# Peptides against a protein of PDB entry 6IDX, part 311

Target 1, 380 residues: chain A of PDB entry 6IDX
Amino acid sequence: KELAKLSADVTFATEFINMDGIIVLTRLVESGTKLLSHYSEMLAFTLTAFLELMDHGIVSWDMVSITFIKQIAGYVSQPMVDVSILQRSLAILESMVLNSQSLYQKIAEEITVGQLISHLQVSNQEIQTYAIALINALFLKAPEDKRQDMANAFAQKHLRSIILNHVIRGNRPIKTEMAHQLYVLQVLTFNLLEERMMTKMDPNDQAQRDIIFELRRIAFDAESDPSNAPGSGTEKRKAMYTKDYKMLGFTNHINPAMDFTQTPPGMLALDNMLYLAKVHQDTYIRIVLENSSREDKHECPFGRSAIELTKMLCEILQVGELPNEGRNDYHPMFFTHDRAFEELFGICIQLLNKTWKEMRATAEDFNKVMQVVREQITRA

## One batch from the design tools (peptide; made by RFdiffusion4, then SolubleMPNN)

Design b2_p28_1_s1 (from b2_p28_1, 19 letters changed)
Fold by OpenDDE base, seed 2:
Structure b2_p28_1_s1 (fold): chain B 380 residues (1-380), chain A 28 residues (1-28)
Amino acid sequence: as target 1 above (380 residues)
Amino acid sequence: MKEREEKYKKSLEGLIKRHKKQRKKVLS
């Protein structure tokens, strides 16, 4: 106890380290010896002292043995562990992951996100916070090839739903540090959209063009018996599609693929459109058809609006930005759905369409409408 | 690449610093 308290002092820490004190503490953990009276309390103080000593940055985290890592990981993986030991073990693992890539690799072999999920299903917010902190550390330190696996683990309905139900909807106020960890998790997850946001459409890629054609089909052919697809010649078909792409509100009516060559938002805008069209088909069709039948110059260009809205959402959500240590702001909506970005897009595109009508906007008012919509989104 | 690495390093250092400060408050 006194050692743990004194370990916060840099002078004491320096002297204790010079006396090989950290080595003694690590060996105590490595031994796993449970025979001591008050073992749990002594171990909790040992782990506290270790963490406080290491936090001075005098000793490299790479001095830690694999046996020590396995013992600490063992305390986190045990179903019946003292809360004080668990909390300190999570904090040590988080610190190891953040401070050392070599320790990250070793820890990622010993601990899964699935094991950490159990520590979210508790009434202790401090334990929950350290569990999310360790998850975030593992995600942040994951190599690019494994980030998608981590992403998939986060996108797993299970982790999201557990955070939503046991953390966000818990019977207690969210503390500042939990809010920070939720913010970090949100930022790391939205950064997975960066690739799509920066991917240009290839106008020559037939598979990508087929997605645009599918948007057209869903909007205009969904009620038409496929038998009445007029066998009109290739040129008449191309001219017909040009009209349809105009009605869809693309800027380039001849080749809508060109509208997705701008990055940001690149292909992410097309992903949002396709998600809306498939998952919220009635909403999509309503928005498109309501504007496609207008001859009064008050038509809201869906395609252009969807692209610029996607870009705006990326800006508001700071897609591609790394976590900031000063921020604690997170969007609870992010945890309500697996496809939260696309769902937010679906809400915001309806808001845009409504705002366009209310303003009696024309194509010349486009930027003004977008500014009003931005203000509405950022105030919500 | 270098700019992204620098941004990453800065973010990581910030997080480490914050979490260290938080731990000191909880362990004290």
Scores: peptide ipSAE 0.489, ipTM 0.929, DockQ to the pose 0.831
Fold by OpenDDE base, seed 4:
Structure b2_p28_1_s1 (fold): chain B 380 residues (1-380), chain A 28 residues (1-28)
Amino acid sequence: as target 1 above (380 residues)
Amino acid sequence: MKEREEKYKKSLEGLIKRHKKQRKKVLS
């Protein structure tokens, strides 16, 4: 206890480290010896002292043995561990992951997302906070090639639903540090959209062209079987498609693929449009037909609006920005659905269409409508 | 690439600093 308290002082820490004090503490953990009458209390103070000493930055985190890592990971994986030991073990693992790429690799092999999710299903908000903090550390330190796999693993483990039900909808007010961890997780999750946001459509990719054709089919031929192969079209059929792409509100109604070559939002806009068309088909058809059937100069161009709205949402949500240590602002709505970005797009495109009608906007008013919609979204 | 790496480093350093300060308050 006194050692843990004194370890917060830099002068004491320096002297204690010079006496190989950290090595003694690590060996106590590595031994795993539960034979002492006060083992749990002693271990909790040992872990506190270790963390306080290491936090001075005098000793590299890379000094820890694989045996030490396995013991700490063992305390996190054991179902009947003392809460004080669990909290300190989670904090140590987080610190290891954040401070060392070598330790990240070792810890990522020893700890599963499933083990960390179990610590979210408790009433102790401090344990929940450290569990999310460790998840965030693993996510932040993951190589770029593994980030998508980690996100997929989180979705498969229902991480979102567990956070929603056990943390956000818990019987306790959300503390500042939990709000920060939820913010960090949200930012890291939205950064997975960056790849699609920065992916240009290839106008020569037939599979991507088929998605645009599917948007046309859903809007205008909703009862028709997809069996009409797009390739056999006479010049009359090409002229018909050009008219349909104009009614869909694409800027390049001759070759709509060109509208998705601008990054941001690139292919992410097409993903949102396809999601709306498939998951919210009635809403999609309604929005398209309400604007395509107007003979007045008040048509809202859906294709252009969807692209610019996707870009705007990326800007508002700061897609591609890294977590800021000063921020605690998370959006609970992003934990309500697995496809929360696409669902938000679906809500916002309806808001845009409504606002366009209310303003009696023309194509010249497009930027004014977008500014009003931005203000509405930012205030919600 | 270099700018992204610098932003990443800054973000990471900020998070480490905040979380260290928080742990000191909770574990003391």
Scores: peptide ipSAE 0.493, ipTM 0.930, DockQ to the pose 0.872
Fold by OpenDDE base, seed 5:
Structure b2_p28_1_s1 (fold): chain B 380 residues (1-380), chain A 28 residues (1-28)
Amino acid sequence: as target 1 above (380 residues)
Amino acid sequence: MKEREEKYKKSLEGLIKRHKKQRKKVLS
């Protein structure tokens, strides 16, 4: 207890480290010796002292043994562990992951997302906070190629719904530190969209062109089987598709692929449009047909609107920006659906279409409508 | 690449610093 308190002082910490004090603490944890009366309390203070000492940055985190990591991971994976030990163990693992890439690799092998999710299903907000903090640390330190796999694991393990039900809808006010961890998780998850946001459509890629054709099919040929590959349509069929692409509100109604060559939002806009068309088909068809039937110049150009809205949402949500240590702002909506960005797009495109009608907008008012919609989204 | 690596490093350093400061308040 006294050691844990004194370890917060840099002068004491320096002298204690010079006396190999950290080595003694690590060996005490590594031994796993439960023989002492009040072992749990002693261990909790030992872990506190260790963490406070390491936080001075005098000793490298890379000095930590695999045996120590396994003991700490053991405290996180064991059922009915003392809450004080669990909290400190989660905090130590988070610190290890953040401070060392070598420790990240070792910890990622010892701990599963499922084990961390179990610590969200408790009434203790401090445990929940450190569990999410460790998830965020693992997600931040993961190689880029593994981040999508982690996001898929979060969906498979219902991480968002568990956070929503046990943290956000909990009977306790959300503390500032929990809000920060929720913000970090949101930022890291939305950053998975950055690749698609920065991917230009290739106008010569047939598979990408087939997605645009599928948008046309869903809007205008709802009874047609997708198995009707767009055969080499006669020039008359191409002219028909040009009319359909104009009704869809593409800027380049001759070659809609050109609208997706600008980055941001690149292919992410096409992904959102396709998601809306497949998952919210009735909403998509309604928006397209309502505007396609208008000849009064008050038609809302769906294709152009979808692209600019996707770009706006990327700006509002700061897609591609890394977590900021000063921020605590998160969107509760992010935790309501695994495809929260696409769902937000689906809500916002309806809001845009409504706002366009209310303003009696024309194509000349496009930027004004987008400004009003931005203000509506940012105030919500 | 270098700019993104610098942004990543800065973000990570900021998070480490914040979390250290919070632990000191909770564990003290």
Scores: peptide ipSAE 0.510, ipTM 0.933, DockQ to the pose 0.820
Fold by OpenDDE base, seed 1:
Structure b2_p28_1_s1 (fold): chain B 380 residues (1-380), chain A 28 residues (1-28)
Amino acid sequence: as target 1 above (380 residues)
Amino acid sequence: MKEREEKYKKSLEGLIKRHKKQRKKVLS
């Protein structure tokens, strides 16, 4: 107890470290000996002293043994652990992951996000905060190849739903530090969209062209039996497609793939359009057909609007920006659905279509409509 | 690439500093 208090002092810490004091503390944890009276209290103070000493930055985190890591990970994975030990163990693991890439690799082998989910289902907001902080640290330090696997683990309905139900919709006010961790998690989640946002469409990729064709099929042929595709000649079919791509509101009516070569938003706009067409088919068909049936110059170009809206949403949400230590602002709506970005796009494209009609806009007013829609989204 | 690495380093250093300051308040 006294050691934990004194470890906050830089002078004491320097002298204690020079006497190999940290090594002694690590060995106490590594021994795992439950034979001492008040073991839990002693261990909690040992972990406090260790963390306070390491926080001076005098000793490298890489000095920590694999045995120590396994003991700390063990305290996090045990179903019956003292809350004080659990809290300090989560804080130590988070610190290790953030400060050392070598320790990240070792910890990522010992702990799964699934094990940390159990610590989100508790009533203690401090435990919840440290659990999310460790998840965020693991996500931030993950190599690019493993980030998608972590994303898929986050997209598993379980983590999002648990955060929503046990943290955000909890009967307690969200503290500033929890709000910060939710912000960090949100930023890291949106950064998974960066790859698609920066991916140019290849106009020669048949699979990508088939998605654009599927958008056309859903809008215009949804009630037609795919078997009754009239065998009419390839040239009439190409001319028909050019008309359909104009009605879909693409800028390049001959080759809509060219509209997706600009990054941002690249392929992310196509992903949003396909999601809308498949998940909200009635809304998609309504938006397209309402504008395609207009003989007046007041048609809202869906394809162009979807691309520019996706770009705008990326700008508003700061997709590709890294977490800022000063920010605590998170959007609760992004925890309500697994595909929250695509759902937001679906809401905003309806708002854009409504605003276009209300303004009696033409193609010349496009930028003015987008400015009004931006103001509406940022005020909501 | 270099600019992105510098931004990442700055972000990470900021987060480490904040979380260190927070832990001191909870552990004291």
Scores: peptide ipSAE 0.491, ipTM 0.930, DockQ to the pose 0.860

Design b2_p28_1_s2 (from b2_p28_1, 20 letters changed)
Fold by OpenDDE base, seed 2:
Structure b2_p28_1_s2 (fold): chain B 380 residues (1-380), chain A 28 residues (1-28)
Amino acid sequence: as target 1 above (380 residues)
Amino acid sequence: MEERERKLRESIEGLIKLHKERNKKVLS
């Protein structure tokens, strides 16, 4: 207890470290000697002193043994652990992950996001904060090949749902520290869209062209069986499709694939359009047909609008940017659905279409409409 | 690549700072 208090002082910490004090503390944890009276209190103070000493940055985190890591991970994975020990163990793991890539690799083998989810289901917001902070640290430190696995673990309806129900919709006010961790998690989640945002469509890829053809089919051939292979169109069919692509509001009516070669938003715009067409088919068909039947020059170009809206949403949400210390703003709506970005796109494209009508816009007003829509989205 | 690595380092340093500040509040 006295050691834990004194360990906050840098002068004491320096002297204690020079006396190999940290080594003694690590050995106490490694020994796992549960047989001592007041073991839990002693362990809690040991972990406190260890963390305070290490937070001075005098000693490298790489000095810790694999046995130490396993003991700390063990405290986090045990169903019945003292809250004080759990909190300090989560804090130590967070520090280890943040400060060392080598320790990250070892910890990622010993602990799963699934084990950390259990600590989100508690009423203690401090425990929840450390659990989310550790998840965020693991996510941020994950190599690119493993980020998708972390993303898939987050995209597991379970983590999102638990955060929504136990953290965001909890009976307690969200503290600043928790709000920051939710912001960080949101930013890291949106960064998964960066790959698609920066992926150019290949106009020569038939599979990608078939997606554009599917958009046309859903809009205009709703009763036609998909059995007519989209690729075998005669020159007459190609000419007919040019008219349909014009009605869909693509800039390049001859080859709509060219509209998706610009990055950002690249293929992410096509993903949003396809999601809208498949998941919200009635909304998609309505938007397309309302504008395709107009001869009054007030048609809203859906294809162009969808691309520019996707780009705008990426800018507003800062897709590809890393989290910073100064922000605590998170959007609860992004925890309500697995495909929250595509759902947001679906809401915003309807808003755009409505705003276009209300403004009686023409193609010349396009940028003005987009500016108004941006203001509407950023105020909501 | 270098710019991305720099931004990542800065982001991590920020999280470490906030972690230490949180620890001081919890351990005090």
Scores: peptide ipSAE 0.452, ipTM 0.921, DockQ to the pose 0.829
Fold by OpenDDE base, seed 1:
Structure b2_p28_1_s2 (fold): chain B 380 residues (1-380), chain A 28 residues (1-28)
Amino acid sequence: as target 1 above (380 residues)
Amino acid sequence: MEERERKLRESIEGLIKLHKERNKKVLS
């Protein structure tokens, strides 16, 4: 207890570390000896002193043993651990992950995001904050190949729903520290879209062209039996498709695939369009047909609008940017749905279509409409 | 690549700073 208080002082910490005092603390944790009276209290103070000493940055985090890591991870995975020990163990793991890539690798083998979810279901916001902070640290330090696995773990309805129900919709105000961790989590989640945002469409890829064809089919052939074999596309059928792609509002009516070669937003725009067409089919068909039936110069080009809106949303949400210190702005909406970005796109494309009509816009007004829509989205 | 690595380091350093500040509030 006295050591924990004194360890906050840099002068004491320097002298204690010079006497190999931190090695003694690590050995106490490594021993796991439960035979001492007041073991839990002594352990909590030991972990406090250790963390305070290490926070001075005098000793490298790489000095810790695998046995120490396993003990700390064990305290986080045990269902009936003392709250004080749990909190300090989460803090130590967060610090280890942030400060050392070698420790990250070892910790990622010992703990899962699933184990950390249980620590979000508690009434203690400090524990919740450390749990989210550790998840964020693991996500940020994950190699590119493992980021998709982490993404899949986040895409699991369970983590999102727990954060929404137990953190965001909790019976207590969100502290600044938690707001920052939610912001970080949001930024890291949106960064999963970066790959698709930077993926150029290959105009020669048949599977990607089939998606554009499916968009046409859903818009114009929704009543026609899917049994018409894709086979003998006569030149007349290609000419018909050019008209349909014009009605869909693509810039390149001959080869719409060319509209998705610009990055950003690349294939992410096509993903959003396909999601809208499949999940919100009535909304998609309405938007397309309302603009395709107009013989006036006031047609809203859906394809071009969808691409530029996707790009704008990526800019507003800072997709591909890393989290900055001092920002605490997060959007609760992104925790309400598994496909929150695509749902936001679906809301914003309707807003764009409405704004276009209200402004009586033409193709020459396109940039002005986009500026107005940007202001509307950023104020909401 | 170098610019991304720089930005990653800066982001991590920011999180470490906030972690230490949070620890001081919780452990004091």
Scores: peptide ipSAE 0.457, ipTM 0.923, DockQ to the pose 0.845
Fold by OpenDDE base, seed 3:
Structure b2_p28_1_s2 (fold): chain B 380 residues (1-380), chain A 28 residues (1-28)
Amino acid sequence: as target 1 above (380 residues)
Amino acid sequence: MEERERKLRESIEGLIKLHKERNKKVLS
């Protein structure tokens, strides 16, 4: 206890480290000797002293043994552990992951996100904060090949639901530290969209072209009997499709694939459009048909609007940017749904369509409408 | 690539700083 208190002082820490004091503390943890009276209290103070000493940055985190890591990971994975030990163990693991790539690799083998989920279901916000912070550290330090696995673990309805229900909708005010960790998690989650945002459509890829054709089919053929597939020659079909792509509001009516070659937003815009068309089909059809039936030059070009809105949302949400220490702004909505970005797009495209009508906009007013919509989204 | 690596390093350093500050509050 006294050692833990004194270890906060840099002068004491320096002298204690020079006396190989950290090595003694690590060996106490490694030994796992449960036979001592007040073992839990002693261990909690040992872990406190260790963490405080290491936080001075005098000793490299790479000094710790695999046995030490396994013991600390064991305290986090055990169902019946003292809260004081658990908290310090989570803190130590977070420090290890953040400070060392080699320790990250070892810890990622010993601990799963699934094991950390149990620590989010508690009423103790400090434990919850350390658990999310450790998840964030693991996510940030994950190599690109493992980021998708982490993403999939986050995409598990369970983690987001638990955060929503036990953290965000908890009966306690969210502290600044927790708000920051939720912000970090949100930023890291949005960064998973970066790949799609930076993926150019290949105009020669038939599978990607079939998605654009599916958008056309859902908008215009959903009520038409498949028997009216116009058996007319290839040229009449091309001319028909050009008209349909114009009604969909693509910039390139001949080859809509060209509209998705610009990055950002690249293929992410097509993903959003397809999601809207499949999941919110009635909304999609309504927006498209309402604008396709107009001859008054007040048509809202859906295709162009969807692309530019996707780009705007990426800019607003700072997709591809890393977490900043000075920010704690998170959106609870992003924890309510697995496809929260696509759902946000669906809300915002309706807002855009409404704003376009209210402004009595023409194609010349497109940029003005987008500015108004940006202001509306950023104020909400 | 170098700029991305720099930004990643800066982000990690920020998280380390906040972690240390949190530890001081929790362990004190």
Scores: peptide ipSAE 0.456, ipTM 0.921, DockQ to the pose 0.858
Fold by OpenDDE base, seed 5:
Structure b2_p28_1_s2 (fold): chain B 380 residues (1-380), chain A 28 residues (1-28)
Amino acid sequence: as target 1 above (380 residues)
Amino acid sequence: MEERERKLRESIEGLIKLHKERNKKVLS
């Protein structure tokens, strides 16, 4: 207890470290010896002193043994552990992951996101904060090949729903520290969209062209079986499709695939359009048909609008940017749905269509409409 | 790649700083 208090002082820490005191603390944890009276209290103070000493940055985190890591991971994985030990163990793991890539690799083998989810289902916001912070650290330090696995773990309805129900909708006000971790998690999750945002459409890829054709089918041929993808359409069919692509509001009416060659937003815009068309079909059809029936130059170009809106949403949500210190702005909506970005797009495209009508906009007003919509989204 | 690595380091350093500040408040 006294050591834990003194370890906060840099002068004491320096002297204690010079005396190999930190090695003694690590050995106490590694031994796992439960034979001492008040073991839990002593262990909690030992872990506190260790963390405070290491936080001075005098000693490299790489000095810790695999046995030490396994003991700390064990405390996090045990169903019945003292809250004080759990909290300190989560904090130590977070520090290890952040400070060392080698320790990240070892910890990622010992702990799963699923085990950390259990620590979110508690009333203690401090434990919840350390659990999310550890998830965020693991996500940030994950190599590119493992990021998709972390993404899938987050996209699993379970983590999102638990955060929503136990953290965001909890009976306690969210502290600044938790708000920051929610922001970090949001940023890291939206960064999974970066690949699609930076993927150019290949105008020669038939599978990608079939998606654009599916958008046309859903809008205009609602009774047509998708299996009847017309083969190499006659010139008359190509001319018919050109009219349909104009009504859909693509910039390139002959080859709409060219509209998706610009990155950002690349293929992410097409993904959003397809999601809207399939999941919110009535909304999609209404927007397209309402604008396709207008001959007054006040038609809202859906295709162009969807692309520019996707780009704008990527900018607002900082897709591809890393978390910054001092930010705590998170969107609760992100935790309400598995496809939160696509759902946000669906809301915002309706807002854009409404704003276009209210402004009596023409194609010349396009940038002005987008500016107004940006202001509306950023103030909401 | 170098710029991305720099940004990653800066992000990590920020998280480490916040972690230390949190530890001082919660574990003291």
Scores: peptide ipSAE 0.458, ipTM 0.922, DockQ to the pose 0.860

